# Designs tried in a protein design run: peptides against a protein of PDB entry 2N1D. Part 33

Target 1, 169 residues: chain A of PDB entry 2N1D
Amino acid sequence: EVKVKIPEELKPWLVDDWDLITRQKQLFYLPAKKNVDSILEDYANYKKSRGNTDNKEYAVNEVVAGIKEYFNVMLGTQLLYKFERPQYAEILADHPDAPMSQVYGAPHLLRLFVRIGAMLAYTPLDEKSLALLLNYLHDFLKYLAKNSATLFSASDYEVAPPEYHRKAV

## One batch from the design tools (peptide; aimed at target 1 E62 L125 L133)

Design b1_p22_1_s2 (made by RFdiffusion4, then SolubleMPNN; from b1_p22_1, 11 letters changed)
Fold by OpenDDE base, seed 2:
Structure b1_p22_1_s2 (fold): chain B 169 residues (1-169), chain A 22 residues (1-22)
Amino acid sequence: as target 1 above (169 residues)
Amino acid sequence: SSLLEKIRRLTKKIVEVVEKAL
């Protein structure tokens, strides 16, 4: 299996995220105050401000576009806990054509990197190409860790109403 | 699966561009 290393600072958040939803029966507030599109845009701008060459800037932009698309294709079937499925169904009904990267935020984006490694293991990449891709993914994760105080907060979750519980369990 | 194939196509596209940036 391809191992995507999650920064140590973010590992406790993954546990808190799981606990908030599965044990405390809370939901991440949607649409996100800061959605995945915005986070990726900020990252791209951050990398640009660091004085990268044109070629490296193109590479970052492609990685950003790729992460966005990874997220959009995987969220519905791979990244949600069972308790979140009714919420997702409601989002789809209200906004059928909206990419989920415009709806969801940092916690769900982080979940992508927990799951993407297993998918990459089935891609026919040589070791050098895989290492190169992983370097860019890890660089983005490092950015998330640096900005974790503003991206991850339990205050972005809210207790689901009783009527939601009846649909979810 | 359809999902796996999508991931493969996306990954190939990313790697192609990133390799050119070296």
Scores: peptide ipSAE 0.540, ipTM 0.926, DockQ to the pose 0.675
OpenDDE base, seeds 1, 3, 4, 5: peptide ipSAE 0.536, 0.534, 0.532, 0.539; ipTM 0.924, 0.923, 0.923, 0.925

Design b1_p22_1_s3 (made by RFdiffusion4, then SolubleMPNN; from b1_p22_1, 9 letters changed)
Fold by OpenDDE base, seed 2:
Structure b1_p22_1_s3 (fold): chain B 169 residues (1-169), chain A 22 residues (1-22)
Amino acid sequence: as target 1 above (169 residues)
Amino acid sequence: DELLKKLRELTEKIVEVLLKSL
């Protein structure tokens, strides 16, 4: 399995996220105030402002596009807790033509990086190529950690109403 | 299976671009 290292600063958030959903029966507010698309765009702009060459800027843009596609493909089947399934169904009904990267936010994006390593293992990459890819992924995770105060907050969650509990249980 | 194939293709594409950017 390919190991994608989650910054230690973000690991407590993964636990809090899990607790909010599974134990406290809360839901992340959707559509997200800060969606995955905007987070990735901000990252790309951040890298651009650091004085990257045209080639490096192009590479970052492709990584951003790749992460977005990974998220959109994996969200529904790989990244949701059982309690979130009814909410996802409602989102699909309300936003049938919208990619989930425009609906969900930072917590679910972070969950992607918990799962992505196992998925990358199915791609036969040489050691150098894998290291290169991981460097970019880790750089993005570092960005998430740097901006964690604005990206991750329990205030973005809300207690699910009784009507929702009847659907989820 | 279909998911993994799609992700594999995506990964290969990204890596190809990254290698060219060096």
Scores: peptide ipSAE 0.537, ipTM 0.927, DockQ to the pose 0.614
OpenDDE base, seeds 1, 3, 4, 5: peptide ipSAE 0.524, 0.529, 0.526, 0.524; ipTM 0.924, 0.926, 0.924, 0.925

Design b1_p22_1_s4 (made by RFdiffusion4, then SolubleMPNN; from b1_p22_1, 9 letters changed)
Fold by OpenDDE base, seed 2:
Structure b1_p22_1_s4 (fold): chain B 169 residues (1-169), chain A 22 residues (1-22)
Amino acid sequence: as target 1 above (169 residues)
Amino acid sequence: DELLEKLRQLTEKIVQVLLESL
């Protein structure tokens, strides 16, 4: 399995996220105020502002596009806790033509990087190529950690109503 | 698996672009 290192600064958030959903029976507010698309766009612009060459800018854009696609593919089947399934069904009904990267936000995006390593293992990459890819992924995770104060907050969650509990439990 | 194949192709594409950017 390919190991994607999550910054230590973000690991406590993964625990809090899990606790909010599974123990406290809360839901992340959807559609997200800051969705995955906007987070990725901000990252790309951040990298651009650092004085990257055209080639490096192109590379970052491709990584961003790749992360977005991975997220959209994996969200529904790999990234949701059981308690979130009814909410996801409602989102699909309310936003049938929207990619989930336009609906979900930072917490679910971070969950992707917990799972993505296993998926990357299915791609036969040489050591140098894998290291290069991981460097870009880790750079993005570093960006998330740097901006964690604005991207991750328990205030973005809300207590699920009793009607929802009847659907989920 | 179709999903895994899609992700595999995506990953290979990304890596190719990254290599070309060096």
Scores: peptide ipSAE 0.588, ipTM 0.938, DockQ to the pose 0.639
OpenDDE base, seeds 1, 3, 4, 5: peptide ipSAE 0.568, 0.585, 0.582, 0.584; ipTM 0.934, 0.937, 0.937, 0.937

Design b1_p22_2 (made by RFdiffusion4)
Pose (drawn by RFdiffusion4):
Structure b1_p22_2 (pose): chain A 169 residues (1-169), chain P 22 residues (1-22)
Amino acid sequence: as target 1 above (169 residues)
Amino acid sequence: EEEEEYEKLKEALEYYLEKLKE
């Protein structure tokens, strides 16, 4: 199976997010302003601002769109805990206009890369095509971890009260 | 060279996206 190193800079954050959901019994039931699409656009324009190009412009642009669709096909199914089911239906009902790539903010973005390595093990392309994919994915994760101090806000996780657990049982 | 790499990456992305949707 494909061995992909998830940024060790973000591993404490991955464990922190998991710790909040499971151990701390905290849930993320609110729309974040710092959302995945905005970070994707930020990274997409970042590559352009350093070196204005046409050939790499669309490349970064569509790869980012790939992350966007990749995230959309996994967010509510593969990137979600069973304890987040109540908050999912809640946020989806309260804010049916807002995309999930926005409301769940940056903490849920890192989940994509954790699961996508497993699913891409069942769909094995050659090392070269996969290398270009992982190249840009790791490049994004490098930038992601670089700005992660002002990027992730796991502090918005609030402990789910017993009355709220009634929606999980 | 950059255009060739872009085309290859685009094809790979589309392929992976199709498989993930299945």

Design b1_p22_2_s1 (made by RFdiffusion4, then SolubleMPNN; from b1_p22_2, 15 letters changed)
Fold by OpenDDE base, seed 3:
Structure b1_p22_2_s1 (fold): chain B 169 residues (1-169), chain A 22 residues (1-22)
Amino acid sequence: as target 1 above (169 residues)
Amino acid sequence: SDKKKREELLETLKKLLEALRS
């Protein structure tokens, strides 16, 4: 299995995220105030501002595109806790054509990297290619860690209303 | 479709890898 290391700064957040939803029965406020698209855009701009070559800038764009696409593919099937399913269903009903990267935010994006390693194991990438990809994924995670105070907050969650609890089995 | 999305992901990854190698 391919291992994507989560920065130590973000590991406690994953626990808090899980606790907020699973134990405290809260939901991440949707649509996100800062969605995945914007996070990735900020990252891309951050990388480009550091004087990258054209090729490296292009690579950053592809990293962003890849993460975005992967998130959009995986969100609904792999990244949600059971308690979040009714919320997701509502989002799909109200915005059937919206990519989830425009709806969800940093916590769910971070969850992607918990799962991405296993998924990459199914991708026929040679070791060199995989290493290159992992380097950029880790670079992005480092960016998330650096900006964690802004990106991750319990205040982005809210207690699910009673009517939601009735839908959430 | 999910299949198409996965294909798009793979294509994106391929482009990324190409960009990284170039």
Scores: peptide ipSAE 0.086, ipTM 0.706, DockQ to the pose 0.058
OpenDDE base, seeds 1, 2, 4, 5: peptide ipSAE 0.068, 0.066, 0.047, 0.051; ipTM 0.677, 0.678, 0.649, 0.650

Design b1_p22_2_s2 (made by RFdiffusion4, then SolubleMPNN; from b1_p22_2, 12 letters changed)
Fold by OpenDDE base, seed 3:
Structure b1_p22_2_s2 (fold): chain B 169 residues (1-169), chain A 22 residues (1-22)
Amino acid sequence: as target 1 above (169 residues)
Amino acid sequence: SEKEEAEELLKTLKQLLEALKK
């Protein structure tokens, strides 16, 4: 397994996220007030403001695009807890053509990086390419950590209504 | 397979980034 290090600041959040959903039976409010698209856009703009060269700027854009697409591919099958599946089904029904990156937010995006390490392990590439990608991924994670106060909050979750519990069983 | 799609995406991204590094 390729180790993608989650910043220490965000590790407690992953636990809280899991607890909110699985134990407290809450749901992240959808559509997200700050969706994945917006988060990635903000990151890209942040990186651009740091004075990147053309190539580095392009690389950031590609990283953003890659993360976005990766998220959109993985969300439905890999990133959801069982309790969240009915919610996802409703989202698909109501917004069949919407990318999930426009619906979900930071918590689910962070979950992606919990899984990505294993995915990278099954993608044989040269060590240099892997290292470079990891550097960008870690850079993005650092950005998430830096902005964690605005991106991660239990107030973005709500207790699932009784009707949802019936759907979840 | 969504997993395979993601793997290919990451592969492409890694290759692209490597190219940009040079």
Scores: peptide ipSAE 0.113, ipTM 0.706, DockQ to the pose 0.059
OpenDDE base, seeds 1, 2, 4, 5: peptide ipSAE 0.099, 0.101, 0.086, 0.097; ipTM 0.697, 0.717, 0.670, 0.714

Design b1_p22_2_s3 (made by RFdiffusion4, then SolubleMPNN; from b1_p22_2, 11 letters changed)
Fold by OpenDDE base, seed 3:
Structure b1_p22_2_s3 (fold): chain B 169 residues (1-169), chain A 22 residues (1-22)
Amino acid sequence: as target 1 above (169 residues)
Amino acid sequence: KEEEERKLLLETLKKVLEALRE
């Protein structure tokens, strides 16, 4: 198993996120005020501002693109709690061609990194390649932790209306 | 569907890794 370590300061947020959705029956407000695309763009710009070499800058862009693609592939089937599924269905109906990275935000992006390790375990990666990838993933997670005050907030959630409860499991 | 998603993820990973090695 490939272990992607979540920063300690973000682990409590994962618990809060879970609690808000599953126990308090709230929903993350969609479309996100700050979507995954913008978060990744900010990260890329942040890395570029640090005076990266051309190759390193290119690598960051590809990592960002990879994370985005992973998110878009996994969101609907692997990153949602059961209570969120009707919301997702509505999003798909209203915006069938929109990538979910333009709809969802930081909390769901963070959930990706809870699952990504298991997916990497199915890939025959050599030690060097895996280490390199993990370094970038962890670097991004550190960025999320550094900016957690602006990226993660319970105020981005709202109590689901009664109408939603009727269609939710 | 799950298998399709897995394949897509693997392809994405391959692209990322390829870029990182350049």
Scores: peptide ipSAE 0.140, ipTM 0.740, DockQ to the pose 0.129
OpenDDE base, seeds 1, 2, 4, 5: peptide ipSAE 0.093, 0.124, 0.070, 0.056; ipTM 0.686, 0.720, 0.671, 0.652

Design b1_p22_2_s4 (made by RFdiffusion4, then SolubleMPNN; from b1_p22_2, 12 letters changed)
Fold by OpenDDE base, seed 3:
Structure b1_p22_2_s4 (fold): chain B 169 residues (1-169), chain A 22 residues (1-22)
Amino acid sequence: as target 1 above (169 residues)
Amino acid sequence: SEKEEREELLETLKRLLEALRA
């Protein structure tokens, strides 16, 4: 299996995220105050501001677009804990055509990188292509780690109301 | 070169996305 290494700075957050939802029965506030689209946009702008050739800039744009699309494809089927399913269903009902990258935020985006390695294992990528992709993915993860203080916070979660618990049963 | 990197990355992303949708 292809291993996408999560920065050490973010690993504790993954545990906290899991705990908040699965054990504490909290939900990430939706729509996110800072959604995946904005995070990716900030990353792209960050990379561009550091000086790049046209081709390098284009590559960053493609990486951003790819991550966004991967997130939108995988969110509903791969990135949610069971407790989050009713919330997701409500989002779909209210906004059936909205990309989930406009609804969800950093915690769920980070979960993508926990799962993407397995997805890469199913893709017949040559060694060079895989290495290139991994470099960009790790670069993005490094960006997330650098901005973790503003992107990941338990205050973005709230205790699910009793009504939600009834739906989750 | 960066051009080659861009082209390879694009192709890689397309393949991955296609696999995710399958």
Scores: peptide ipSAE 0.084, ipTM 0.673, DockQ to the pose 0.896
OpenDDE base, seeds 1, 2, 4, 5: peptide ipSAE 0.082, 0.074, 0.074, 0.083; ipTM 0.671, 0.660, 0.654, 0.673; seed 5 fails the geometry check

Design b1_p22_3 (made by RFdiffusion4)
Pose (drawn by RFdiffusion4):
Structure b1_p22_3 (pose): chain A 169 residues (1-169), chain P 22 residues (1-22)
Amino acid sequence: as target 1 above (169 residues)
Amino acid sequence: AEENEELLEHLKENLEKLKELL
């Protein structure tokens, strides 16, 4: 199976997010302003601002769109805990206009790369095509971890009260 | 430029295969 190193800079954050959901019994039931698509655009424009190009412009653009669709095909199914089901239906009902790639903010973005390595093990392309994919994915994760101090806000996870657990049972 | 085109093709293939898998 494909061995992909998830940024160890973000590993404490991954455990922190998991710790909040499971151990701390905290849930993310609110729309964040710092959302995945905004970070995707920020990274997409970042590569362009350092070196204005045509050939790499659409490359970064569509790869970012790839992460966007990849995230959309996994967010509610593969990147979600069973305890997030209540908040999912809640946010989806309260804010039916807002995309999930926006409301769940940056903490839910890291989950994509955790699961996508497993699913891409069942769809094995050659090392070279996978290398270019992982190249840009790791490049994004490098930038992601670099600005992660002002990027992730796990502090928005609030402890789910017993009345709220009634929606999980 | 050629390398970027090839990359985008591969990414589209991957995305299709992943959607089929799901």

Design b1_p22_3_s1 (made by RFdiffusion4, then SolubleMPNN; from b1_p22_3, 9 letters changed)
Fold by OpenDDE base, seed 5:
Structure b1_p22_3_s1 (fold): chain B 169 residues (1-169), chain A 22 residues (1-22)
Amino acid sequence: as target 1 above (169 residues)
Amino acid sequence: SKEYEELLKSLKELLARIKELL
């Protein structure tokens, strides 16, 4: 296992996210008011405003692109709880060609980083490349932690209607 | 730069591996 350290301040949110959906039978409001694309764009702009060199800017852009693509590939198969499956099916039916990074938001994006460590373990990366990638991923996670008050909120969830419960069973 | 190219390579390799699992 490759260790991707989740900031301590975000770990409680992962529990709350799980509780809202699995125990309280709520759903994250979709499409997200602030989707993954927007979050990544804000991060990139934040990094650019810090006076980085051109090379660092390019690196950030590639990290953002990589995270986005990874999210879009993994969301439907790896990041959803069972209770969220009917909602995902409806999203696919309504937006078959839209990337999920335009639909989902911060909570689901954070779930990606819980899974990425295992994926990195099976990727043939040398030590130097792995360390570099981890540094950028941790930098992004730090950004999420700094902005957690605006990115993660229980008010972004809604109680699922009775009709949804029938579909989820 | 060397650092940029190395990062890009790492990301591409990661994504390729993930896609292979699907």
Scores: peptide ipSAE 0.104, ipTM 0.729, DockQ to the pose 0.605
OpenDDE base, seeds 1, 2, 3, 4: peptide ipSAE 0.080, 0.080, 0.097, 0.084; ipTM 0.692, 0.700, 0.728, 0.698

Design b1_p22_3_s2 (made by RFdiffusion4, then SolubleMPNN; from b1_p22_3, 9 letters changed)
Fold by OpenDDE base, seed 5:
Formats: structure tokens, C-alpha cells, sequence
Structure b1_p22_3_s2 (fold): chain B 169 residues (1-169), chain A 22 residues (1-22)
């Protein structure tokens, strides 16, 4: 099977994210001040600044593009808690043509990596390509861990108003 | 070199498939 390991530094955040939304009934502020697109762009630029070869640079670009597309496909169906569904519906109504990678941020992007392993098992990638992809995915997760202080904060969440609770029943 | 070329090709194909799902 395809296994994507989440860095130990980020596992506590997944718990905090879950707690903020499901227990404390808070919502991540949307649109995100730093969206998925910008995070991926920063990562790509970071990798390019390390003096990689042209082939590795092109590989990074394709990996970033792949993560973006997977996020946009998976967000609405796989990455949201039940309490977040009304917020998502409102986002779709207000921004029907906007990709979710321009709306959501780091916490939801991290959730993707909890699910992505199962999805990659059904891809047409051969074993060698899959191994390379996994290396890049783990490298990206390590990047998120290094920048976790700026990417993951409880201050990006806010208590949902009473009118939202009525929609969430 | 050959490994990365095949990898990039495979990713591009996967990406095109994903785009069709949007």
C-alpha cells in the first residue's frame, strides 16, 4: 500500500484543528490570508533557490501542480468536517468559479496528506515514479513542519455565530 | 535523467486526468 507519513511535529496540529472545529465549534477564517496556491508557490521557489538541476526543478513544478489539483478535487468531498459544510456551501455560492486552493489554507492542505495515500494507490504511476512522488510529498510535509509557526495558528479560527449553528443542524 | 523524465511524464498524465475531474 501507499503510505504517506505525517511529520510528528504536525500531528498535534491535526488534533488541534479537529478540536477547534468539532468541539469548540469554530471555523477557519475564509478566504485564507495565505491560501494553498501561495503556500505551494513559496515551496516551489524555496526548492528552486537551493540550486537544483533543471530536471528536478521541472519535477517540483509538476508535483506542486499535482498537489493543487488533488486539493481542488478532494476538498469538498473528503477533507471537510460536518460542521464545515455550511461554510463550504456559502463559499461555493459566493465564488462558484474559484478553485478551492485560492480560498482555503494550510490546515485544510495538511488534511489532504492524511487521505492522499489511499488515492495514490489507484494512480497509473509505476513503482519508480510513485517512489519519487512520495519523496517529494514527504519533502513538502517537512517544509510545512519547518514553517508551522506561521502556517498553523488557532488565531486563524473564530467562533461560529449563532446563525451558523442554525444552518449546521 | 531517464528516471526523472519518465516521472515528469507520468505526473503530467496524472495531472491531465485530475483536471478532467474538476
Amino acid sequence: as target 1 above (169 residues)
Amino acid sequence: KKEYEEFIKSLKELLEKLKKLL
Scores: peptide ipSAE 0.306, ipTM 0.850, DockQ to the pose 0.396
OpenDDE base, seeds 1, 2, 3, 4: peptide ipSAE 0.290, 0.294, 0.305, 0.292; ipTM 0.843, 0.845, 0.848, 0.844

Design b1_p22_3_s3 (made by RFdiffusion4, then SolubleMPNN; from b1_p22_3, 10 letters changed)
Fold by OpenDDE base, seed 4:
Structure b1_p22_3_s3 (fold): chain B 169 residues (1-169), chain A 22 residues (1-22)
Amino acid sequence: as target 1 above (169 residues)
Amino acid sequence: SKENEEFLKVLRETLERIKKLL
């Protein structure tokens, strides 16, 4: 198994996220106030402001693009709790051509990193390549942790309406 | 740098492999 370490600051949020959806039957408000695209853009700009070399900046841009694509591929099949499936179906119906990175936000993006380690384990990577990838992923996670106060909030969730409960069978 | 270019190549290939697993 490839170990992607979630910052300790964010682990409680994963529990809260799970609780809000699965136990309290709430839904994350969609479209997100701050979507995944915006978060990744802010991260890239943050890295640029740190005075990185041209090569490092280029690498960050590619990592951001990679995370975005990975999120868009994984969201519908791997990142949703059962209770969120009807909401996802509605989003697809209303926005069939929109990437999910423009709809969903930080909580779902964070869920990606819970799963990514297992997926990387299926990929034949040498130690050096894996270490580099992990370093970039961990750097991004650290960024999320630093900005957690603005990215993660229970106020972004709301109780699902009665009609939603009927179709969430 | 050479290392960055190699990393980017690995990243792209990794993403493609992951897509095939889904």
Scores: peptide ipSAE 0.148, ipTM 0.747, DockQ to the pose 0.697
OpenDDE base, seeds 1, 2, 3, 5: peptide ipSAE 0.124, 0.031, 0.075, 0.138; ipTM 0.734, 0.653, 0.688, 0.740; seed 3 fails the geometry check

Design b1_p22_3_s4 (made by RFdiffusion4, then SolubleMPNN; from b1_p22_3, 7 letters changed)
Fold by OpenDDE base, seed 2:
Structure b1_p22_3_s4 (fold): chain B 169 residues (1-169), chain A 22 residues (1-22)
Amino acid sequence: as target 1 above (169 residues)
Amino acid sequence: SEEYKEFLESLKELLKKLKELL
């Protein structure tokens, strides 16, 4: 198994996210004000602006693309709590061809990194490439932690209406 | 470097496989 370390600053948010959805019966407002695509784009631009000679721009682009695709694959089947399923179904009905990276935001993206480690163990990457990938993933998580004040907020959630509760039994 | 090139190709291959799962 591959270990992906979540920054300590973001671990409490994972608990808050779970609590907001599962205990408080709230939903993340969709479409996200800042979706996964934009977060990844901002990260890539951030890395580019550093102007570091060690900045492997092409690798960053591939990592960003990989995170996006992995998110789009995993969101519907692995990253949602049961209470969020009706909301997801509504999104699919309204936008059947839209990638979920254009709909969901930072909280759901962070959930990916809780699950990604186990999945990376089954990738065709050799040990050295996997180690390098992990470095980039940790770098991205560090970026999320640095910008956590703007990316993670309970105000992005709202109490689900009674009609929704009937569907989310 | 050659190692970077190989790493980049590995990422591209991984991305290709991920796209096939969509």
Scores: peptide ipSAE 0.255, ipTM 0.831, DockQ to the pose 0.348
OpenDDE base, seeds 1, 3, 4, 5: peptide ipSAE 0.245, 0.109, 0.248, 0.255; ipTM 0.825, 0.688, 0.827, 0.831; seed 4 fails the geometry check

Design b1_p22_4 (made by RFdiffusion4)
Pose (drawn by RFdiffusion4):
Structure b1_p22_4 (pose): chain A 169 residues (1-169), chain P 22 residues (1-22)
Amino acid sequence: as target 1 above (169 residues)
Amino acid sequence: EEELEKLKELTEKIVKVLEEAE
């Protein structure tokens, strides 16, 4: 299977997010302003601002779109805990206009890279094509971890009350 | 199976875009 090192800078955050959902019994039931698409655009423009180019412009642009679609095909199914099912239906109903890549904010973005490595083990391309993919994915994760102090806000996880657990049972 | 197919198609598209960019 493909061995992909998930940024160890973000490993404490991954465990923190998991700890909040499972151990702390906290859920993320609110739309965050700092959302995945906005961070994707921020990174996409960042590569352009450092070096204005045409050839790399659409490269970053469509790779970002790839992460966007990758995230969309996994968000509610592969990147979600069973305890997040109540908040998923809640946010989806309350805000049917808003995309999930927006409402779940930055903490749910890191989940994509955790699962995508496993799924891409069942779809094995060569080392070179995978290397370019992991190159830009790791490059994004490098930038992601760099700005992660003002990027992730796991503090928005609030403990789910017993009345709310009624939607999980 | 459908998710794997979508991932394969998206990955192939990204690889083609990066090859053109090089």

Design b1_p22_4_s1 (made by RFdiffusion4, then SolubleMPNN; from b1_p22_4, 10 letters changed)
Fold by OpenDDE base, seed 2:
Structure b1_p22_4_s1 (fold): chain B 169 residues (1-169), chain A 22 residues (1-22)
Amino acid sequence: as target 1 above (169 residues)
Amino acid sequence: SEMLERIRELTERIIKVVEESL
């Protein structure tokens, strides 16, 4: 199986995220104040500012586009906890033409990297190609860790109202 | 599945571009 290494400083956040949703019955505020599209754009600009060549810039842009599509493909069926499903249904109704990368934010994006490894295991990749891809994914995760104080906060969650509980449980 | 196929397609495209950037 393909193993995507999550930075150690982000692992506690995954636990907090899970706890906020499943135990504390809170919901991430949607639409996100900083959505996945914005995070990826900031990363691309960050890499550009580091003095990359045009070829490296193209590679980063492709990785960014790929991560975005991974997220949009997997969010609805792979990245949500059961308690979040009514919220997702409401989002689909309110924003039928918007990709979920424009609605959701950093916590759900981080969840992608917990799940993507299992999906990549089904792709016929040679070891060298896989290692190359993983290097870029890990580089992005390092960026998330570097900016974790800004991107991840329990204050972005709110207690779900009683009406939500009735349809979620 | 359709999801896995889409992920495979995306991955192959990414790898192609990244390899060409080396």
Scores: peptide ipSAE 0.527, ipTM 0.921, DockQ to the pose 0.699
OpenDDE base, seeds 1, 3, 4, 5: peptide ipSAE 0.522, 0.525, 0.520, 0.522; ipTM 0.920, 0.921, 0.919, 0.920

Design b1_p22_4_s2 (made by RFdiffusion4, then SolubleMPNN; from b1_p22_4, 9 letters changed)
Fold by OpenDDE base, seed 5:
Structure b1_p22_4_s2 (fold): chain B 169 residues (1-169), chain A 22 residues (1-22)
Amino acid sequence: as target 1 above (169 residues)
Amino acid sequence: SEILEKIKELTLKIIEVLEKSL
């Protein structure tokens, strides 16, 4: 398995996210006030503002595009807790043509990095290529950690109504 | 699986671009 290191600052949030949904029976408010697309765009712009070279900017844009596609491929089947399944079904019905990166936000994006490593292990990459990719992924994770106060908040969750509980169990 | 294949394809594409950006 490929190890994707989650910043220590963000690990407690993963626990809080799990607790809010599985124990407190809350749901992340959808569509997200700040969706994955926006977060990735902000990251790309942040990197540009740091005075990077054209080649590095090009690489960042590709990583952003890649993370977006990873998320859109994995969200529905790999990143959701059981309690979130009815909400996801409703989103699919209401937004059939919308990428999930336009609907979900930072908490679900962070979950991607918990799961992606195992899948990357099946891609035939040499050590140099893998290290290169991981460096960019870790750089993005550092960005999430730096902005964690604005990206991750329990106030973005709300208690699911009784009718939701009936279809979730 | 289909998901694994998609991830594989995406990853290879990313790597190709990243290597060219060095």
Scores: peptide ipSAE 0.629, ipTM 0.942, DockQ to the pose 0.726
OpenDDE base, seeds 1, 2, 3, 4: peptide ipSAE 0.613, 0.616, 0.610, 0.607; ipTM 0.939, 0.939, 0.938, 0.937

